# Peptides against a protein of PDB entry 2AUS, part 239

Target 1, 323 residues: chain A of PDB entry 2AUS
Amino acid sequence: ADIKREVIVKDDKAETNPKWGFPPDKRPIELHIQYGVINLDKPPGPTSHEVVAWIKRILNLEKAGHGGTLDPKVSGVLPVALERATRVVQALLPAGKEYVALMHLHGDVPEDKIRAVMKEFEGEIIQRPPLRSAVKRRLRTRKVYYIEILEIDGRDVLFRVGVEAGTYIRSLIHHIGLALGVGAHMAELRRTRSGPFKEDETLVTLHDLVDYYHFWKEDGIEEYIRKAIQPMEKAVEHLPKIWIKDSAVAAVAHGANLTVPGIVKLNAGIKKGDLVAIMTLKDELVALGKAMMSTQEMIERSKGIAVDVEKVFMPRDWYPKLW

## One batch from the design tools (peptide; made by RFdiffusion4, then SolubleMPNN)

Design b2_p27_6_s1 (from b2_p27_6, 10 letters changed)
Fold by OpenDDE base, seed 2:
Structure b2_p27_6_s1 (fold): chain B 323 residues (1-323), chain A 27 residues (1-27)
Amino acid sequence: as target 1 above (323 residues)
Amino acid sequence: MSLIEEFRERIRRLEEEWEELLKRLEE
């Protein structure tokens, strides 16, 4: 569930100048692309890197990056961050994922037993990364948030699964098969969610991108390509946010740490060490950083470093230097 | 069509669309 975080206001009189910045909904098309993220429907076949290379070619981009690898045979939601937004993928890597998987059982199992055993895999599971992963093959715990069986047809089991980042669905299916006593393999896998990106009206194919880019470049119609690209702020929607004064924006955009006096409002439940998004009062992403204080400390303190700024996204000139 | 059949067909169509597009982009 998109947990709507409570917003605590520190300065209820803080205003923002409408002349400064570029709100996500008011960016010229070129700027929108420069700070964009595509919710791509990755086809089966190509690697995630090949798909990113194709997007760069199709859209004539210098840089792009994806919000978490999908294996070649896996289709579905692949967030692709563009140009200046490329590094926003760091916010998506730790985000929860959802998949729809088709599991094929290697023997006959009563449906009641299938349902019972699969329910036992909700919660914490122990996994070993696959041999081909860049990750050390150490046993690790991962969370399975939910398993929803969609259909059972003999030995075929279609299910939806919500998982912690870096959970291997193939390994999960293997363990389910072992627990059922007959063995199982993953027949098909599709990712249906990656953090804030899901299967919705924003999901686009590579074919869509080719056509939409053509409509813009050749026919002067920007509507389609504009709709196909989400603002980079979408990629941080799941993060706790801190909204800052206009006077603090330029300093943070220059790489200065956020100090407590710059905070206008913030989400509840920020802990020290959390990844947070620093936002303008117009909901523009300024930077990502590490919280150096809790929400409570940021409310109670009058001074100090609230956020260690790790990655700036906003251009330095969108807001005036007021320091 | 079962949900399983629909799911497989959706994936198949997406793969075919990509293969067709790939041919077009390599020409």
Scores: peptide ipSAE 0.627, ipTM 0.947, DockQ to the pose 0.855
Fold by OpenDDE base, seed 5:
Structure b2_p27_6_s1 (fold): chain B 323 residues (1-323), chain A 27 residues (1-27)
Amino acid sequence: as target 1 above (323 residues)
Amino acid sequence: MSLIEEFRERIRRLEEEWEELLKRLEE
């Protein structure tokens, strides 16, 4: 997930006008909020939807959306995209997830056997969605990227697990318990990562948001609320990127597809059908779209539709129309 | 504290903070 994608430059002479747009670090506080994402520490108890409703109430927002449901009893990293950034959650839904889980075994198992069996669950697993899932209960494969055992205390096993989106940790623990021959259940679950959002200095509680909003509105101190909200560009850090000319920005912001001549630089390894982020040379998110070409095709071709633009984020007036 | 104890305690504190906040926001 943290693999720095190679950047291929097509036009090394392309410049950007510093007067155009609003780079993530130069947004006034109101604009920063309008294009923001909160790395929320979701408490256990409320649903993800209830938490989004509370954020909207606390911050006096019209709209917000979350980057992938956490069950009521599950705590931790819930990205909440605000206002004009709300639809950036579509980039986070398919993103990899990390959890810390506490598994309780229903019998005594030697530690060496626990470690050996849990290691066998790295890779592809077959899962069936739970009954309460909106997803059809068909068997499906999911990837477990890694399992790291943190502590074993008798029948309690604390572990970190990296998984493909839509992997059910409860089901994983059930299958581990079966493989151990004693059975197991999930005692606690916390999400520690959702794509680019992780447990770090950007993680904030609902209590933090109440206090930080108060400091801004009553005391005129914007620093805390500014730090509590990440720019929407954070929510696309894990996607392959295409950087475009200033002259192409306004057209894409109006919903035009990105054509090959507009490309300045791009990440390696883009495949046809990939979700990609279209960026300015100042690292502003213009739009999300579907790649219609590979990286190689975008390099070799002089013309054609490179990206089918699905969702525009940038306002139409940030860059001038140059057509 | 063990890592397991610290993990449980962290979750418990976060739940308590939410319950306290909820009372404050409903007044």
Scores: peptide ipSAE 0.634, ipTM 0.949, DockQ to the pose 0.846
Fold by OpenDDE base, seed 4:
Structure b2_p27_6_s1 (fold): chain B 323 residues (1-323), chain A 27 residues (1-27)
Amino acid sequence: as target 1 above (323 residues)
Amino acid sequence: MSLIEEFRERIRRLEEEWEELLKRLEE
C-alpha cells in the first residue's frame, strides 16, 4: 500500500500565483513531453537500453533514461523518463519493486512444503549481485516485503513478490529451490511495479507509442500521446515532499539550497539524509535534494538549510526571481 | 486457462507484438 504520508502545514496563509509555473495538468504537449515519464510495458527480448533507444527514435527525443534495468527476458513496468525529466529516474532507483515470477522446480515437492518454505523467505535475505550487474559483487542484505503464491501446478509456482530495490528474483528463486531440496530456476519474470509506476491504465507498449505519436504528428490528435506520458512529478510520488513558497522557487531552480523560511508544508517522518522532493504549491517538481534536517527540526527551527539541493528540474524562468 | 497459462500467454503476446513492431520499424 502506498503509505499516505501525513502533511504538516507550517504556513497556512501561503498562496501561490496562478500565472507562475506550469502545473503537471496544464503543460502544453511539447512541454509535457519534455518533463514526461512513460510507464512502459517493456517486452521480453530487448535490453532496457535498447528500449530507451527505440523510445527516443519513436518520439524523436534527444535524451531519455530508465528507472531501473530489466533484463532482456524480463517484461513489464519500465519507467522511461524523457528529455529534461531524464534524471528523475534517480528517485526510482531506491524505490521498492514488485514482480510476478514463474518458478520451475527441478523435483516434486508437496504444495504445503512449497507454501511453508516460500513464506520463510519473507523478510531479510542475503544476496550476491549477478556478474552482469554494474554493482560490485559483494554480499548484501535485501528485504522481501511479501510473497504471494498465485498458483501451484505440479513443479510450476506462480507468485507475486514485493522486494527492496536491487533484489535479484533469479537469486531468490535459486535459494528457494535449494531450501526445497530439489533446486529451481526462473522460467518467467515480469515486473508489475516500480515505485509509483504499476500495471494500470498508464501502462503502454512500444506499439502504443508508435501509434499515439503518429496520431499526434499526422492527425493533430494529442490526447493519446498526452495520456501515454506521465508528468515527471509521478516519478517522485513515493518520496517525502516539501512544498515551498513562490518566493523560494526561483532560488531553488537556480540551484540554491532550500532554507527553512521557504517551507510552507512538508511530509511527516523526514529524516536527515533522506531523499526529498521539493515541490511548488501547485505540485510542480522543483528539485530533488538531501534533507539536512528532520521534519521536526524544519518545524521548530526558524532558519538554516533544510535541503541540500542535488538536482534541479524546474526551468529558472517559470517563477520570478524575488531576491 | 490456469493463471500460469494466462501469465505465459500474456508474455508471449507482448513478445510477438514487439517482434512485429521491430519488423515494421526496420522497413
Scores: peptide ipSAE 0.628, ipTM 0.947, DockQ to the pose 0.862
Fold by OpenDDE base, seed 3:
Structure b2_p27_6_s1 (fold): chain B 323 residues (1-323), chain A 27 residues (1-27)
Amino acid sequence: as target 1 above (323 residues)
Amino acid sequence: MSLIEEFRERIRRLEEEWEELLKRLEE
């Protein structure tokens, strides 16, 4: 569940000028695309990189990037950030993932034993990265947040699994198979969630994108392509947020660090070192950065660097310089 | 249909739609 983070208001009198910026719901179609993220239903077959290349070709884009690799045979939720939003995918890399997996057992196992053993894999597991991963093949711990068995049909086990980023479902299934004593392999895998992106009405295929782009370019109908692309702000919904004064926006958009006086409101539970999203009062993403203070320190202090700004997304001219 | 059958069928349809699209984009 997207636990709504508590919002602490520091300045209850702070107003925003409606003439400044471009709120996510008010962007012209070209600007919406430049600051967009597609919730793509990646087909099985192509690599995540090939799919990104196709999206760039279909939508006539210079840049795009994906929110976490899916193997060629893996389908489902692949967030693809477009153009100026391309770097927002870094917010999705550490985000939790959900999959639906079909596991095939190599022998007969009673259903009660399957259920009991799979429940033991909830929590911390030890994994060895695959040979083909760019990651050093050291043993590492990963969290399995939950396992939900959907159906058992003889040797076929369909289950939903929520996992920490960089958990290998193939390795999980292998270890489940070993624990069952018969062995197992991954028959099918689909990603159903990547942070804030899930299987919902925003999920679109490559075929949808071709049709929707055609409707826009040939027929002048922008509605479909507009709905197919989410604002980049969607890609940071899972992050702790800090909302800033209009007077602070231009400085942060120029790459200045966020100082405590610029804060209007913030989420509870920010720790030093956390990745945070800096937002306008209109819920526009200004930048991503590293928290240099806790929420409590940002409330109690009158001055100091609150956020070390790492990546600016907002153009420098959306808000006036007020310094 | 079982949930397993529905799951397999959903993946199959998505693969077929992609293969059909790929043919159109290569023409």
Scores: peptide ipSAE 0.631, ipTM 0.948, DockQ to the pose 0.866

Design b2_p27_6_s4 (from b2_p27_6, 11 letters changed)
Fold by OpenDDE base, seed 5:
Structure b2_p27_6_s4 (fold): chain B 323 residues (1-323), chain A 27 residues (1-27)
Amino acid sequence: as target 1 above (323 residues)
Amino acid sequence: MSLIEEFRERIERLRRELEKLLERMKK
């Protein structure tokens, strides 16, 4: 998933004015929160929606949204986008996920057989969404990218699994149990990754957020709450990017489509129809949009609509209108 | 501790921390 995308430069002489915009590292704390995403360690018990409501209460926010539902019993990585960044969660919904799962077998199985059978579940699997999902209960394929067995203790199997978005680990464990001939169930599940968000130093609890907000409001210490909130640009790190001229930023911030002359550099491998992030030369997120051209077409053409702009994040006044 | 025991304990700590937090937020 961390495939370093090649960057193709169209205009090697393009400069940016340091007085324009607010780079992710230079936002005042209030602005940082307005354009923030929390890498929350969701506790087991509450729904993802309840946790988002608590974050809004704790941080005195009007709006927030999550980057993909975790079931009540599931803990771990829940990206929560704040205020003006709320809509960035759309970039996270299709992103790959990683989990650590504890599977309990309903019978004794030799470890060598467990390892062999679980390896066969790497690749494409057929799944049916559970009854409680908002998704139509049609059979569909999902990709299991990898399965890594961490520990086997009798009937308990701890494993790491990387999956396509909307893969049901409970269903995977059920099918593994059937293939082993003894049956199995999911004892515990934790999400360890959601796209660019993972278990790292940026992972914070609800308790951390309460304390860090208190340190800011009562003691005037911004450091903790600043570190607890990632810039919204983190939520698009996994997307293909297009970097634009300063002269194109205000137009895109007003909702204009990106045209080919506005492009300074772009990632390789963009296809027509891909979700792309439009960035400034200071790595500020301007907008999300749909690619209307491939990378190759954006290089070869002198004109035309490169990106259909769907969601603007940048305020209209951060860059001057130059048209 | 086994990795399984550590994994279970980590989840249980988060559960207990949430319970304490909810009690604080009701006051």
Scores: peptide ipSAE 0.612, ipTM 0.941, DockQ to the pose 0.861
Fold by OpenDDE base, seed 3:
Structure b2_p27_6_s4 (fold): chain B 323 residues (1-323), chain A 27 residues (1-27)
Amino acid sequence: as target 1 above (323 residues)
Amino acid sequence: MSLIEEFRERIERLRRELEKLLERMKK
């Protein structure tokens, strides 16, 4: 469940000018695409990079990036951030992932034993990254948040698994197979969630994108392509948020650090060093940055740098300079 | 259908849709 973070209000009288900015729901189609993220149903076969290249070709884009690599054989949820939103994928890399996996056992095992052993893999597991990973092959701990067995049919085990970012499901299945004493391999894998992106009505195929782009360009129907692209703000829903005054927006959009006086409201539980999303009062993403204070410090202090701004997304001209 | 069969079929549908798309994009 998306844990609704508590919102602490610092300034209950803060208003926003409706003439400033472009709220996610009010962007013209071209601007919506420039600040868009596709919840792509990645097909099995191509690499994540090939799929991103195809999206760029289909939608006539200069830039795009994906919210975490899926192996060629892996299908499902691949967030693809477009154009000016491309760097929002950095918010998705550390996000939890969910998969549905089909494990094939190399021998017969009683169902009760399968269930018991798989339950033991909930929690902390030790993994070695695969040889082809850009990550150093050091043993590392990863969290398995949950394992839900969906179906057992003889040697085939379908299960849902929630995991920490960079958990290797293939390695998990290998270790389950060893623990069962018969061995196992990953027959199929699908990603069903990447942070705020999941299997829902926003999930689109490459085929959908081709058709929807055609409907827009040739038939003048923008509705389909508009629905197929999520606002970049979707990609930061899982992050702690800080909402800022209209008077602070332009400074942050110019790359200035967020200072405490600019804060209107914020989520509870921000720690120093956390990645945070800086938002307008109209829920527009201004920037991503590193929290330099806790939530409590941001409430108690009257001054100081609250957020070290790492990446600006909002154009500099959406809000007036008030400094 | 079993959940395993439905899961396999869903993946195979995506493979077939991709193949058709690649054929369209070559024209």
Scores: peptide ipSAE 0.611, ipTM 0.940, DockQ to the pose 0.869
Fold by OpenDDE base, seed 2:
Structure b2_p27_6_s4 (fold): chain B 323 residues (1-323), chain A 27 residues (1-27)
Amino acid sequence: as target 1 above (323 residues)
Amino acid sequence: MSLIEEFRERIERLRRELEKLLERMKK
């Protein structure tokens, strides 16, 4: 479920100057691309890195990065952050993932048993990372948030699964197969969600990007490429947010930590140590940082460092320096 | 068509589209 976070207003009189910044919906097309994220339908076959390289070539970009590796054989939702937005992927790496998987059983199992056993894999599971992962092969716990069986056809089981970041579906299927007593393998896998990015109208193919870029460059039609690229702010929708005064924006954009007086409103439930998005009153992403206070502390205190700013996204000149 | 068949076909369409794209990019 998209965690609807309550918004607590600390300063109800805070206004924003409409002349400052570039709200996500008001960016010129070139600027929109510079601060963009593509919800790519990654085809099966290529690596996530190859696909990112192709996007850079197609869109004539210097930089891009992806919001969490998909294996070559895996298709579906791959967020690709562009240019100045490239580092927003750090917000997506820890985000939950959803997949649709086709599991093939190596023997006949009654449907009722399949359903019963798969339900037991909801919750905490112990996984060992695959040999091919750059991650040390330490046993680790991962959350399976839900398993939804979509269809069972003999030995083929189609299911939707929501998981904690870095859960290996191939390993999950292997363990399900062991628990069923017959063994199983992953026949197909598609990622259907990566944090705020899902299978929706924003999902685009590499082919779409080629055509849409052509329509813009050759025909002067920017509409398609504009729709194909989401603002970088989309990549932080799942994070707790802190909205700041116009007077605080330039300082944070210069890499200063956010202090409590700069806060206008904030989400409930922020804990010390949480990754938070610092936003303008126009919902522009200024920076990502680590919360140094809880929501309650940020409300009650009059001073102190609220957020340790880790990564600035906003240019220094979008808001005037008022310090 | 079963959901399994539709799912397989969807993935296979993406494979074919990629192949066509790669052919286009070689010209």
Scores: peptide ipSAE 0.612, ipTM 0.941, DockQ to the pose 0.843
Fold by OpenDDE base, seed 4:
Structure b2_p27_6_s4 (fold): chain B 323 residues (1-323), chain A 27 residues (1-27)
Amino acid sequence: as target 1 above (323 residues)
Amino acid sequence: MSLIEEFRERIERLRRELEKLLERMKK
């Protein structure tokens, strides 16, 4: 369940000018694409980088980036951030992941033993990143949030697994196989969730993108390509948010740190050091930054740096300079 | 079909769709 974060209001009288900015639902199609994220159903076979290159070719884009590598053989949810939104993938890297995996056992094991042993792998596990990982090969702890066995057919075990970012399902299956005493390998793997991106109506194929782009460019039909691209704000839904005054937006869009007086409302439970999304009152993403205060400190203090702004997304001209 | 069979078939559909797409993009 997406943990609904409580919203604390600091300034209940704060209004926003409807003439300023471009709310996620009101962007012209070209601007929507410039600030878009595709929930791609990555096919098995290509690398995540090859798929990003194909999307750039299909949609005639200069820049794109993906929200965390899927191996060539792995299919499913690959968020691909477009153009001006490319850097929003930073918000998706630490996000939880869900997979459906098919594990093949190398020997016969009673179903009850399979179920019992797999349940023991819920919680903290120790993993070493594979050689092909861009991550330094050090032992690290990762959380397995849940394992749900979907079907057992002899030596084939289909299961759903929720994991901390950078958990290797292939390594998990290897360790399960060792614990079962027969060994195991990953036959198939599909990612079904990457933070806010899931297998839902927003999931599109490369084929869909080709057709939808054609409908837009040749037939003038915008609707399909518009629905196929999510606003960049979708990519930060899982982050704690801070909503700011219209008068603070332009300064943050210029790379200024967010100060406490600029805050209108914020999520509960922000800790110092957390990655936070700075939003307008129209739910537009201004920037990502590091919280320099807790939620409580941001409520109680009248001044100081609330957020160290790391990545600006909003153009400098969407809101007037009011400083 | 079992859930395992449906899962394998879903992945195989995506593979076939990609192959068709790659053939279209070579023309």
Scores: peptide ipSAE 0.614, ipTM 0.941, DockQ to the pose 0.870

